# Peptides against a protein of PDB entry 8PQO: the designs that were tried, part 233

Target 1, 252 residues: chain A of PDB entry 8PQO
Amino acid sequence: VLLKEYRVILPVSVDEYQVGQLYSVAEASKNETGGGEGVEVLVNEPYEKDGEKGQYTHKIYHLQSKVPTFVRMLAPEGALNIHEKAWNAYPYCRTVITNEYMKEDFLIKIETWHKPDLGTQENVHKLEPEAWKHVEAVYIDIADRSQVLSKDYKAEEDPAKFKSIKTGRGPLGPNWKQELVNQKDCPYMCAYKLVTVKFKWWGLQNKVENFIHKQERRLFTNFHRQLFCWLDKWVDLTMDDIRRMEEETKRQ

## One batch from the design tools (peptide; made by RFdiffusion4, then SolubleMPNN)

Design b1_p30_2_s2 (from b1_p30_2, 16 letters changed)
Fold by OpenDDE base, seed 3:
Structure b1_p30_2_s2 (fold): chain B 252 residues (1-252), chain A 30 residues (1-30)
Amino acid sequence: as target 1 above (252 residues)
Amino acid sequence: MLSLETQLLIANIVVNNYLEKKKIEEELKK
């Protein structure tokens, strides 16, 4: 098991981020081929647990049509079915990814708290001290080009070049985080993303767990760069606007 | 719509399987 807490600081408010995240997810999904195919929604309902109120979803991703024929033929039963359980109680979110074949031997869990701070809180997810001791805190700087792979880099998604016309935020210089505290008109937040990866196969555990974390970090970095650079596209949208956009995307 | 986390996982699985297939095909041509 490998745990890391990714802390993504953004020059947006917690309330703004709710809209921005949903917009950016929808927008990014449009650019992906094969989106929606092989997805089975088992549950989509409100939930209430320990004072946490939100939306619970259970989806199955059937990957049989997404892999080569030889893989499909050799894959054990259930190996190509991925289960995603998500609890969206913004500003708290939790996603659990499992596989039918791997059962308890495979887990990706992402728990996120969105806080109006600069990533200074320790153990925001309230882990036991012994568990927290094994968590690596990783800061993601969306303005730091060195954290972006060359193949992922796009000038139009570079926070160091982007300036929001609607809000006046950006571009983000090397010391943008330090300057935020002096800018009364610029809100800020941190997404604390605790990622738990478990891949319990002898000889492959460390390799796969580290690989998954590397990919998650890459995803979080690119996504939040996009989110910020798309600020003018979503900052004036309401939650109702987002819901309409999501429905339109589902119909395609 | 796929979640960000699931999209990443699917992409990795598909790409890795494709590369493995190509490698096998190239070896069979020798």
Scores: peptide ipSAE 0.047, ipTM 0.593, DockQ to the pose 0.169
Fold by OpenDDE base, seed 1:
Structure b1_p30_2_s2 (fold): chain B 252 residues (1-252), chain A 30 residues (1-30)
Amino acid sequence: as target 1 above (252 residues)
Amino acid sequence: MLSLETQLLIANIVVNNYLEKKKIEEELKK
């Protein structure tokens, strides 16, 4: 098991981020081909547990059409079915990803707290002290080009070049996080993403767990760069606007 | 709609399978 807490600092408020995240997810999904095929929604309902209220979803991703034929033919039963259980109680979110074939031997858990701070809180997910000692804190700087792969880099999605016309935020210089403290009119937040990866296969555990973390970090970096650079597209939207957009997308 | 995390996971699985196929093909050509 490998645990890392990714801390993504953004020059947006917690309330703004809720809109921006939903917009950016929808926009990013439109840019990906075939994202809707092979998705089965088993559950989509409100939940209440331990004072947490939100929306619970259970989805199955059937990957049979997404892998080469030889993989499909050789794959054990259930190996190409990915289960995603998500609890969205913003500003808290939890996602659990499992596989039918691997059962308890595979787990990706992503727990996120969105806080109006600069990533300074320790153990925001309230882990036991012994468990917390094994968590690596990883700071993602969306303005740092060196954290972006060349193949992922787009100038229009570079926070170091982007300036929001509607809000005046950006571009983000090398010391932008330190400068935020002095900018009273610029909101900021941190997404604390505790990622737990378990891949219990002898000889491959460390390799696969590290690989998954590398990909998650890449995803978080690119996504939040997009979210910020798309600020002018979503900052004036309401949650009701987002809901309407989602409904319209489901009808197409 | 797939979550971004899940989409990335799927992409990684596909890429890894492709790379494994290429390795096998290269070994068979030897």
Scores: peptide ipSAE 0.045, ipTM 0.590, DockQ to the pose 0.196; fails the geometry check
Fold by OpenDDE base, seed 5:
Order: structure tokens, then sequence, then C-alpha cells
Structure b1_p30_2_s2 (fold): chain B 252 residues (1-252), chain A 30 residues (1-30)
């Protein structure tokens, strides 16, 4: 098991982020061809547990049509079915990803707190001390080009070049995070993303767990760079606007 | 709609499978 807490600092408010995240997820999803194919929604309902209120979803992603024929023919039963359970209680969110074939031998858990701070809180997810001492804190700097793969880099999605017309935010210079403290008019937040990866196969555990973390970090970096650079597209939208957009998308 | 995290996971699985296929094909050509 490998745990890392990714801290993504953004020059947006927690309230703004809720809109921006939903918009950016929708936009990013449009770029993925066939993103809705093979998705089965088992559960989509409100939940309330221990004072946490939100929306619970259980989805199955059937990957049979997404893999080569030889993989499909050789894959064990259930190996190509990915289960995603999500508890969305913004500003808290939890996602659990499992596989039918691997059962308890595979787990990706992503727990996120969105806080109006600069990533200074320790153990925001309230882990036991023994568990917390094994968590690596990883700061993602969306303005740091060195954290972006060359193949992922786009100038139009570079926070170091982007200037928001609507808000005046950006571009983000090398010391942008430090400057935020002195800019009373610019909101900021941190997404604390605790990622737990378990891959309990002998000889492959460390390799796969590290690989998954590498991919998650890449994803978080690219996504939040996009989110910021798309600020002018979503900053004036309301949650009602987002809901309407989602409904319209479902009708297509 | 896929979550962002799941989209990446799926993409990685697909890419890895294609890479393995390519590797096998190259080995068979030798």
Amino acid sequence: as target 1 above (252 residues)
Amino acid sequence: MLSLETQLLIANIVVNNYLEKKKIEEELKK
C-alpha cells in the first residue's frame, strides 16, 4: 500500500472551485472519445452518514470494447470491469476504484478535502498517527512547467502565461503562491487529495503502486492547469448553470 | 460520464494493452 497526499493550491475560492471542477470535468470528458460507452450506473442517490450529506454513485466501467481482442479473449472473468464508488459531499469527496477480478488485491482510493488555505494543514483527513507518518505530502505547483510532460504541455493551458480577463488573475509567476498571501483580493484554496493505492501482487506491488501514483499526479497537474486556464469560461457560471449543462448533455 | 480519475485509469489500461500487443507482434516477427 502506498499513500500520498497531493496538495494542489489554486488562486480560486472553494465556492468557485465547485463550479470550475464540474465544468472542467465535463470539458475534459468531451475530449475523450467514447467516454460514456460501457458505463453502467448501478446507484445514484443522496446519502447521509455521520453528518456527511451528499450524492453517492456506483458505476461499472466495462472495458471489453476498449481493449484489443486478444486481451479480451485472455482476460479472466471480471478483469475488465472496473467499479467506481463515489461519495460527493463537496467540499469533501471520496472515490473508491476496484476491480471484480482482483477483488481486495486492488484498490485506488482518492479522498479530497477542499480548504480555503495554502496547503498548510497537516493530516486534514484525520488519519491515525501511525498511518499519517507513512503519507508523503506532495505539493503540485500548477505554474511549474517542469512538472508537466512535454507531450502534455499546451501553451493555452499554461498558468504561467494565462491571464484571466474576467478576474485579472494570472499569469502565475514562480513565486505566485507566496504572493497570494499578500493579495487580499485574490481568493485561494487547496485541494488535499489523499490517494491510497493498493496492488497486492507479489513482485509487482511497488512498481504498479508507484506507476498509478505517477499517473494520478500527472492527471491532477494537467487537470488543475486546465481548470485555472479555463477560468474565464466558468467563473460566471452558477451551479444551476452547470446542472442545466449536465442535463442538456444527458439528452444528447 | 466518467470521473477524471477513472478516465485516466482506463486510458492507461488501454495504452498498456496496446503496448503489450505491439511487443508481442514485434517478437513474433523475429
Scores: peptide ipSAE 0.056, ipTM 0.599, DockQ to the pose 0.179
Fold by OpenDDE base, seed 4:
Structure b1_p30_2_s2 (fold): chain B 252 residues (1-252), chain A 30 residues (1-30)
Amino acid sequence: as target 1 above (252 residues)
Amino acid sequence: MLSLETQLLIANIVVNNYLEKKKIEEELKK
C-alpha cells in the first residue's frame, strides 16, 4: 500500500472551485475520444451517513473496447471491469476504484478535502498517527513547468502565461503563492487529495503502486492547470448553469 | 459523466499496455 497526499493550491475560492471543477471535467471529457463508452451507471442517489450528505455514484467501466485485442483476449473474466464508487459531498469527496478480478488485491482510493488555506493543514483526513507517518505529502505547483511533461505542455494551459480577463488573476510567477498571501482580494484554496493505492501482486506491488501515483499526479497537475487557465470560461457560471450544461450534454 | 481521474487512469493503463506490447514485439524481432 502506498499513500500520498497531493496538495494542490489554487488562486480560487472553494466555492469557485466547485464550479470550475465540474466545468473542467466536462470540458476535458469532451476532448477525450470515446468518452463515456463502456460506462455503466449502477447507482446515482443521494446519501447521508455520519453527518456526511452528498451524492453517491456506482459506475462500472467496461474496458474491453479500450484495450488492445490481445489484452482483451487474454484478460481473465472481470479483469477489464473497473468499479468506481464515489461519494461527492463537496467540499469533501471520496472515490474508491476496484476491479472485479483483483478483488481485495487492488484498490485506488482518492479522498479530497477542499479547504480555504494554502495547504498548511496536517492530516486533514484524520488518519491514525501510524498511518499518517507513512503518507508522503506532495505539493503540486500548477505554475511550475518542470512538473509538467513536455508531451502534456500546452501554452494555452500554462498558468505562468495565462491572464484572467474577468478576474485579473495570473499570470502565476515563480513566487505566486507567496504573493497570494499578500493579496487580500485574491481567494485561494487547497485541494488535499489523499491517494491510497494498493496493488497486492508479488514482485509488482511497488512498481504498479508507484506507477499509479505517477499517473494520478500527472492527472492532477494537468487538470488543475486547465482549471485555472479556463477561469474566464467558468468563473461567472453558477451551479445551476453547470447543471443545465450537464443536462444538455446528456441529451446529445 | 466519467470521473476525470478514472478516465485518465484508464487511458494511461491502456496506453502503457500498448507500449509494453510494442516493446515486447520489438524485442522478439531481434
Scores: peptide ipSAE 0.063, ipTM 0.606, DockQ to the pose 0.179; fails the geometry check

Design b1_p30_2_s3 (from b1_p30_2, 16 letters changed)
Fold by OpenDDE base, seed 2:
Structure b1_p30_2_s3 (fold): chain B 252 residues (1-252), chain A 30 residues (1-30)
Amino acid sequence: as target 1 above (252 residues)
Amino acid sequence: MLSMETQLLIANIVVNNYLEAQEKLKKLLE
């Protein structure tokens, strides 16, 4: 098991981020996968547990159409079905990803707290000390081009170049986080994403777990660069707007 | 509504970068 806490600082408020995240997910999703092909929603209902109230979703991602034919033909039963269980109680979210084939031998858990700070809180997820000491804190700087693979880089999604017309935020220079403290009119937040990866296959555990973390970090980095650079597209939207957009998309 | 963690991961690894990811993983496992 490998745990890392990714801390993503953004010059947006916690409330803004909720809209921006949903918009950006939808936008990125339709651009990359067609918007939801192969996704089966099993459960979508409110939940309440230990004082935590939110929306629970259970989705199955059927990857049969997303992999080459030879992979489909050779894949074990259930290997191409990914289950996602998500507890969305924003500003807290928890996502658990499992696979039908690997069962208990595979787990990706992502627990996120969205806080109006600059990523300065330690153990925001309240892990036991013994567990917390094994968690690596990883800061993601969306303005740092060196953290982006060349093949992922897009100038229109570069926070170091983007200037929001609607908000005046950006571009983000090398010291943008430090400067942000002195900008009283610019909100900021940190997404504390505790990622737990388990891949319990003998001889492959550490390698695969590290690989998955690398992919998650890459994903978080690219996504939040997009989120910020798309600020003018979503900053004027409300949660109600997002809900309407989602409903309209479902009807198509 | 699809989660960022899963949907975008599928898009980037399985759809767009499947072969590349496979090769990278292969190298890591050697």
Scores: peptide ipSAE 0.043, ipTM 0.670, DockQ to the pose 0.133
Fold by OpenDDE base, seed 3:
Structure b1_p30_2_s3 (fold): chain B 252 residues (1-252), chain A 30 residues (1-30)
Amino acid sequence: as target 1 above (252 residues)
Amino acid sequence: MLSMETQLLIANIVVNNYLEAQEKLKKLLE
């Protein structure tokens, strides 16, 4: 098991981020080949637990059509079915990803707190001290080009070049986080993403767990760069607007 | 619509890895 807490600081408010995240996910999904093909929604209902109120979803991603034929033929039963259980109680979110074949031997858990700070809180997820001491805190700087793979880099998604017309935010220079403190009119937040990865196959555990974390970091970095650079596209949208967009996407 | 977390599995773990395996197999059969 490998745990890391990724802290993504953004020059947006917690309330703004709720809209921006949903918009950006929808937009990014449209650009993916195959999109939501093979997605089965088992559950989509409100939940309440220990004062946490939100929306619970259980989805199955059937990946049979997304892999080569020879893989599909050789794959064990259930190996290409991914289960995603999500508890969305924004500003808190939890996602658990499992696989039918691997059962308890595979787990990706992502727990996120969105806080109106600069990523200064320690153990925001309230882990036991013994568990927390094994968590690596990783800061993601969306303005730092060195954190982006060359193959992922797009100039139109570079926070160091983008300036929002609607809000005046950006471009983000090397010291943008320090400068935020002096800008009273610019909101900021941090997404604290505690990622738990478990892959209990002998000889492959460390390799796969580290690989998954590497890809998670890559994903979070690219996604939030997009989110910020798309600010003018979503900052004036309401949650109702987002819901309509999601419905339209489902029809495609 | 795919969640941000699910995009990780589809793009990097499943698709890319198996495509690489297919290419290796193709070379072996040539």
Scores: peptide ipSAE 0.039, ipTM 0.621, DockQ to the pose 0.172
Fold by OpenDDE base, seed 5:
Order: structure tokens, then sequence, then C-alpha cells
Structure b1_p30_2_s3 (fold): chain B 252 residues (1-252), chain A 30 residues (1-30)
């Protein structure tokens, strides 16, 4: 098991981020091949547990149509079915990803707290001291081009070049985080993403767990660069606007 | 619609499965 806490600092408020995240997820999903094909929603209902209130979803991603025929023929039963269980109680979110074939030998858990700070809180997820001792804190700087793979880089999604017309935020220079504390009119937040990766196959555990973390970091970096650079597209939207957009998309 | 956390993960799973299957197929053809 490998745990890392990714801290993504953004020049947006927690309330703004809620809209921006949903918009950016929807926009990014349009670029994925096949759209919603192969996605089965098993559960979508409100929940309340231990004072936490939100929306619970259970989805199955059937990847059979996303792989070549020979892969599908050779894949063990259940290997191409990914389960995603999500508890969305913004500003807290939890996602658990499992696979039918690997069962308890595979787990990706992502727990996120969105806080109106600069990523300075320690153990925001309230782990036991012994567990927290083994968590690596990783700061993601969305303005740092060196953290972006060349194949992922797009100039129109570079926070170091982007200037928001509607808000005046950006571009983000090398010391943007330090400068942010002196800008009283610019909101900021940190997404604390505790990622737990479990891959219990002998000889491959460390390799795969590190690989998955590398990919998660890549995903978080690229996504939040997009989120910021798309600020002018979503900053004036309301949650009701987002809901309407989602409903319209479902009808298409 | 895919979640933010799952988008790239699914792509990686597909690629890895493809590579693994390709290797298995290669061995069968040898």
Amino acid sequence: as target 1 above (252 residues)
Amino acid sequence: MLSMETQLLIANIVVNNYLEAQEKLKKLLE
C-alpha cells in the first residue's frame, strides 16, 4: 500500500471550484473516446452517514468495447470491469476504484478535502499518527511547466501564460503562490487529495503502485491546469447552470 | 460521464491490458 497526499493550490475559492470542477470534468470528458459508452450507473442516491451528507454513486465502467478483440478474448472474466464508488459531499469527496477480477488485491481510494488555505494543514484527513507518518505530501504547482510532460503540454492550457479577462487572475509567475498571500482580492484554495493505492501482486506491488501514483499526479496536474485556464468559461456559471448542462448532455 | 480521477486511469488500464495481451499472443505464435 502506498499513500500520498497531493496538495493542489489554486487561485479560486472553494465555492468557485465546485462549479469549475464540474464544468472541467464535463469538458474533459468530451475529449475521451466513446463518451459514456460502457458506463453503467448502478446507484445514484443521496446519503447521510456520521454527519456527512451528500450524493452516493456506484458506476461500472465496462471496457470491453474499449480494447481490441484479442485483448477482450484473452482478458480474464471481470478484468475489464472497473467499479467506481463515489461519495460526493463537497467540500469533501471520496472515490473508491476497484476491479472485479482483482477483488481485494486492487484498490485506488481518493479522498479530497477542499480548504480555503494554501496547503498548510497537516493531516487534514485525520489519519492515525502512525498512518500519517507514512504519507508523502506532494505539492502540485500548476504553473510549473517542468511538472508537465511534453506530450501533455498545450500553450492554451498553460497557467503561466493565461490571463483571465473576467477575473484578472493570472498569468501565474514562478512566485505566484507567495504573491497570492498579498493579493487580498484574489481567493485561493487547496485541494488535499489523499490517494491510497493498493496492488497486492507479488513482485509487482511497488512498481504498479508507484506507476498509478505517477498517473494520478499527471491527471491532477493536467486537470487543474485546464480548470484554471478555463476560468472565464465557468466562473459566471451557477450550480443550476451546471445541472442544466448535465441534463441536456444526458438527453443527447 | 467519466470522473476526473478515472479518466486517465481507464486509459492506462486499456493500454496495459493491450500490451499484456500482445505479449501473450506473441508467445502463442512462437
Scores: peptide ipSAE 0.047, ipTM 0.620, DockQ to the pose 0.245
Fold by OpenDDE base, seed 1:
Structure b1_p30_2_s3 (fold): chain B 252 residues (1-252), chain A 30 residues (1-30)
Amino acid sequence: as target 1 above (252 residues)
Amino acid sequence: MLSMETQLLIANIVVNNYLEAQEKLKKLLE
């Protein structure tokens, strides 16, 4: 089991981020082949547990049509069915990803707190001290081009070049996080993403767990660069606008 | 619609890291 807490600082408010995240997910999904094809929604209902109130979803992603033919031919039963259970109680979210074939031997858990700070809180997820001391804190800087793979880089998604017309935010220079403290009119937040990866197969655990974390970091970096650079597209949207976009994406 | 976390799995296998994913997936499915 490998735990890392990714801290993503953004020059947006916690309330703004809720809209921006949903928009960016929908927009990114439109740009990918297949859209929502192969997604089965088993459960979508409100929940209340231990003072946490939100929306619970259980989805199955059927990847048979998304993988190469040789993978489909070799894959055992259930290996290409991914289960996603999500508890969305924004500003707190939890997602648990499992696989029918791997069962208890595979787990990806993402627990996120969105806080109006600069990523300075320790153990925001309230882990036991013994567990917390084994968590690596990883800061993601969306303005740092060196954290982006060359094949992922797009100039239109570079926070160091983007200037928001509607808000005046950006471009983000090398010291943008430190400068936020002096910009009283610019909101900021941190997404504390505690990622737990378990791949309990002898000889492959460390390799696969580290690989998944590497890809998670890549995804978080690229996604939040997009989120910021798309600020003018989503900052004035309502939740009804977001719902409409989600429905349109499902049809593609 | 795919969540951000789920897009990781699909992107790794299908699009972004084909060669790396191929090696890891072969081991997973054996």
Scores: peptide ipSAE 0.035, ipTM 0.649, DockQ to the pose 0.171

Design b1_p30_2_s4 (from b1_p30_2, 17 letters changed)
Fold by OpenDDE base, seed 2:
Structure b1_p30_2_s4 (fold): chain B 252 residues (1-252), chain A 30 residues (1-30)
Amino acid sequence: as target 1 above (252 residues)
Amino acid sequence: MLSLETQLLIANIVINTYLEELKKLEKELE
């Protein structure tokens, strides 16, 4: 098991982020081939547990169409079915990803707190001390080009170059986070993403767990760079606007 | 709509599968 807490600081408010995230997810999904193919929604309902209230979703992603034919033919039963259980109680979110074939031997859990701070809180997910001491805190700086793979880099998605016309935010210089403290009119937040990865296959555990974390970090970095650089596209949208957009997309 | 996490997982599976195929091809060319 490998745990890391990714802290992504953004010059947006927690409320803004909710809109921006949903918009950016939708936009990013359009760029993916077959974004809705093979998705089965088993559950989509409100939940309440221990004072946490939100929306619970259980989805199965059937990956048969996403892999080569020979893989489909050779894959064990259930190996290409990914289960995603998500508890969305923004500003808290939890996602648990499992696989039918791997059962208890595979787990990806992502727990996110969105806080109106600069990533300064320790153990925001309230882990036991023994568990917390094994968590690596990883700061993601969306303005740091060195954290971006060359193949992922796009100038139009570079926070160090982007200037929001609607908000005046950006570009983000090398010391943007420090300067943000002095900018009373610019909101900020941190997404604390605790990622738990378990892959209990002997000899492959560390390799796969580290690989998944590497990819998660890459995803978080690229996504939030996009989110910020798309600020002018979503900052004026409301949650109701997003809901309407989602409904319209479902009808297509 | 796929979650970000799920999209990543799918992409990784596809990429890894592709890489394995490439490795096989490379061996055949050697």
Scores: peptide ipSAE 0.036, ipTM 0.616, DockQ to the pose 0.167
Fold by OpenDDE base, seed 5:
Structure b1_p30_2_s4 (fold): chain B 252 residues (1-252), chain A 30 residues (1-30)
Amino acid sequence: as target 1 above (252 residues)
Amino acid sequence: MLSLETQLLIANIVINTYLEELKKLEKELE
């Protein structure tokens, strides 16, 4: 098991981020081949547990059409069915990803707290001290081009070049995070994403777990760069606007 | 709609499939 806490600092408020995240997820999803194809929603209901209130979803992603033919032919039964269980109680969110074939041998858990700070809180997820000491804190700087793979880089999604017309935020220079402290008019937040990766296959555990973390970091980096650079597209939207957009998308 | 986290799972499935096939081959060669 390998745990890392990714801290993504953004020049947006926690309230703004809720809209921006949903918009950006929807937009990013449109860029994926097939979009919602192969997605089965098993559960979508409100939940209440230990004072936490939110929306619980259980989805199955059937990836048979998303993988090459040779993978489909070689994949054992259930290997291409991915289960995603999500507890969305924004500003807290938890996602658990499992695979039918691997069962307990594979787990990706992502627990996120969105806080109106600069990523300074320690153990925001309240892990036991023994567990917390094994968690690596990783700061993602969305303005740092060196954290982006060349193949992923797009100038229109570069926070170091983007300037929001609607908000005046950006571009983000090398010291943008330090400058935020002095800018009372610019909101900021940190997404504390505790990622737990479990891959129990002997001899491959560390390699695969590290690989998954590398990919998660890549994903988080690219996504939040997009989120910021798309600020003018979503900043004036309300949650009701987002809900309406989602409903319209479902009708298509 | 795919979640952000789910976008990585295709690669994971490919890896898992590959590893399982390797394990089968290893057992057959023993």
Scores: peptide ipSAE 0.040, ipTM 0.637, DockQ to the pose 0.387
Fold by OpenDDE base, seed 3:
Structure b1_p30_2_s4 (fold): chain B 252 residues (1-252), chain A 30 residues (1-30)
Amino acid sequence: as target 1 above (252 residues)
Amino acid sequence: MLSLETQLLIANIVINTYLEELKKLEKELE
């Protein structure tokens, strides 16, 4: 098991981020070929647990059409079905990813708190001290080009170049986080993403767990760069606007 | 719509895992 807490600082408010995240997810999904194919929604309902109220979703990703033929031939029954269970109680969110074949030997858990701070809180997810000491804190700087792979880099998604017309935010210089404290009119937040990865196959555990973390970090970095650079596209949208966009996308 | 958590991850994990298994099988046949 490998745990890391990714801390993504953004020059947006917690309330703004709720809209921006949903917009950016929808936009990114549209840009992916076959983004809606093979997805089965089993459950989509409100939930209430321990004072937490939100939306629960259970999706199955059928990957049979997404992998090469030889992979399908080698894959045991259930190995290409991925289950995603998500509890969205913004500003808290939890996602659990499992596989039918691997059962308890495979787990990706992503727990996120969105806080109006600069990523300074320790153990925001309230882990036991023994567990917390094994968590690596990883800061993602969306303005740092060195954290972006060359193949992922796009100038139009570079926070160091982007200037928001509607809000005046950006571009983000090397010391943007320090400067943010002195800017009374610019909100900020941190997404604390605790990622738990378990892959209990002998000889592959460390390799796969590290690989998954590497991909998650890559995903978080690119996504939040996009989210910020798309600020002018979503900052004036309401949650109702987002819901309409989601429904329209589902119909296509 | 694919979730943020699954967009870049799942296909690569599955492919790489079974590619490694295939390589092992190929080596056993040599």
Scores: peptide ipSAE 0.041, ipTM 0.644, DockQ to the pose 0.358
Fold by OpenDDE base, seed 1:
Structure b1_p30_2_s4 (fold): chain B 252 residues (1-252), chain A 30 residues (1-30)
Amino acid sequence: as target 1 above (252 residues)
Amino acid sequence: MLSLETQLLIANIVINTYLEELKKLEKELE
């Protein structure tokens, strides 16, 4: 098992982020072909547990059409079905990813707290001390081009070049995070993403777990760069606007 | 709806896992 806490600092408020995240997910999905293919929604309902209230979703991702033919032919039954269980109680979210074939030997858990700070809180997920001492804290800087793969880089999604017309935020210089403290009119937040990866296959555990973390970090970096650079597209939207957009997308 | 990013992540994980297993098998057959 490999645990890392990714801390993504953004020059947006916790309330803004809720809208921006939903918009950016929808927009990113539109830009990619086949985003809805192979997704089965089993459950989508409100939940209440231990004082936590939110929306619970259970989705199955059928990957048969997303992998090469040789993988599909060699894959055991259930190996290409990924289950995603998500508890969205913003500003807290939890996602659990499992596989039918791997059962207890595979787990990706992402627990996120969105806090109005600069990523300075320790153990926001309230782990036991023994567990917490083994968690690596990883800071993602959305303005740092060196954290972006060349193949992922787009100038229009570069926070170091983007200037929000509506908010005046950006471009984000090398010391943008430190400068936020002095900018009273600019909100900020940190997404604390505790990622737990378990891949219990002999000889492959460390390699696969590290690979998954590498991909998660890449995903988080690219997504939040987009979220910020799309600020002018979503900052004036309300949650009701987002809901309408989602309903319109479902009707298409 | 899964983000493209999540789909890519899962696909890459699955592909990489099987590729590693294939490499292991190839090594065993040598």
Scores: peptide ipSAE 0.028, ipTM 0.639, DockQ to the pose 0.421; fails the geometry check

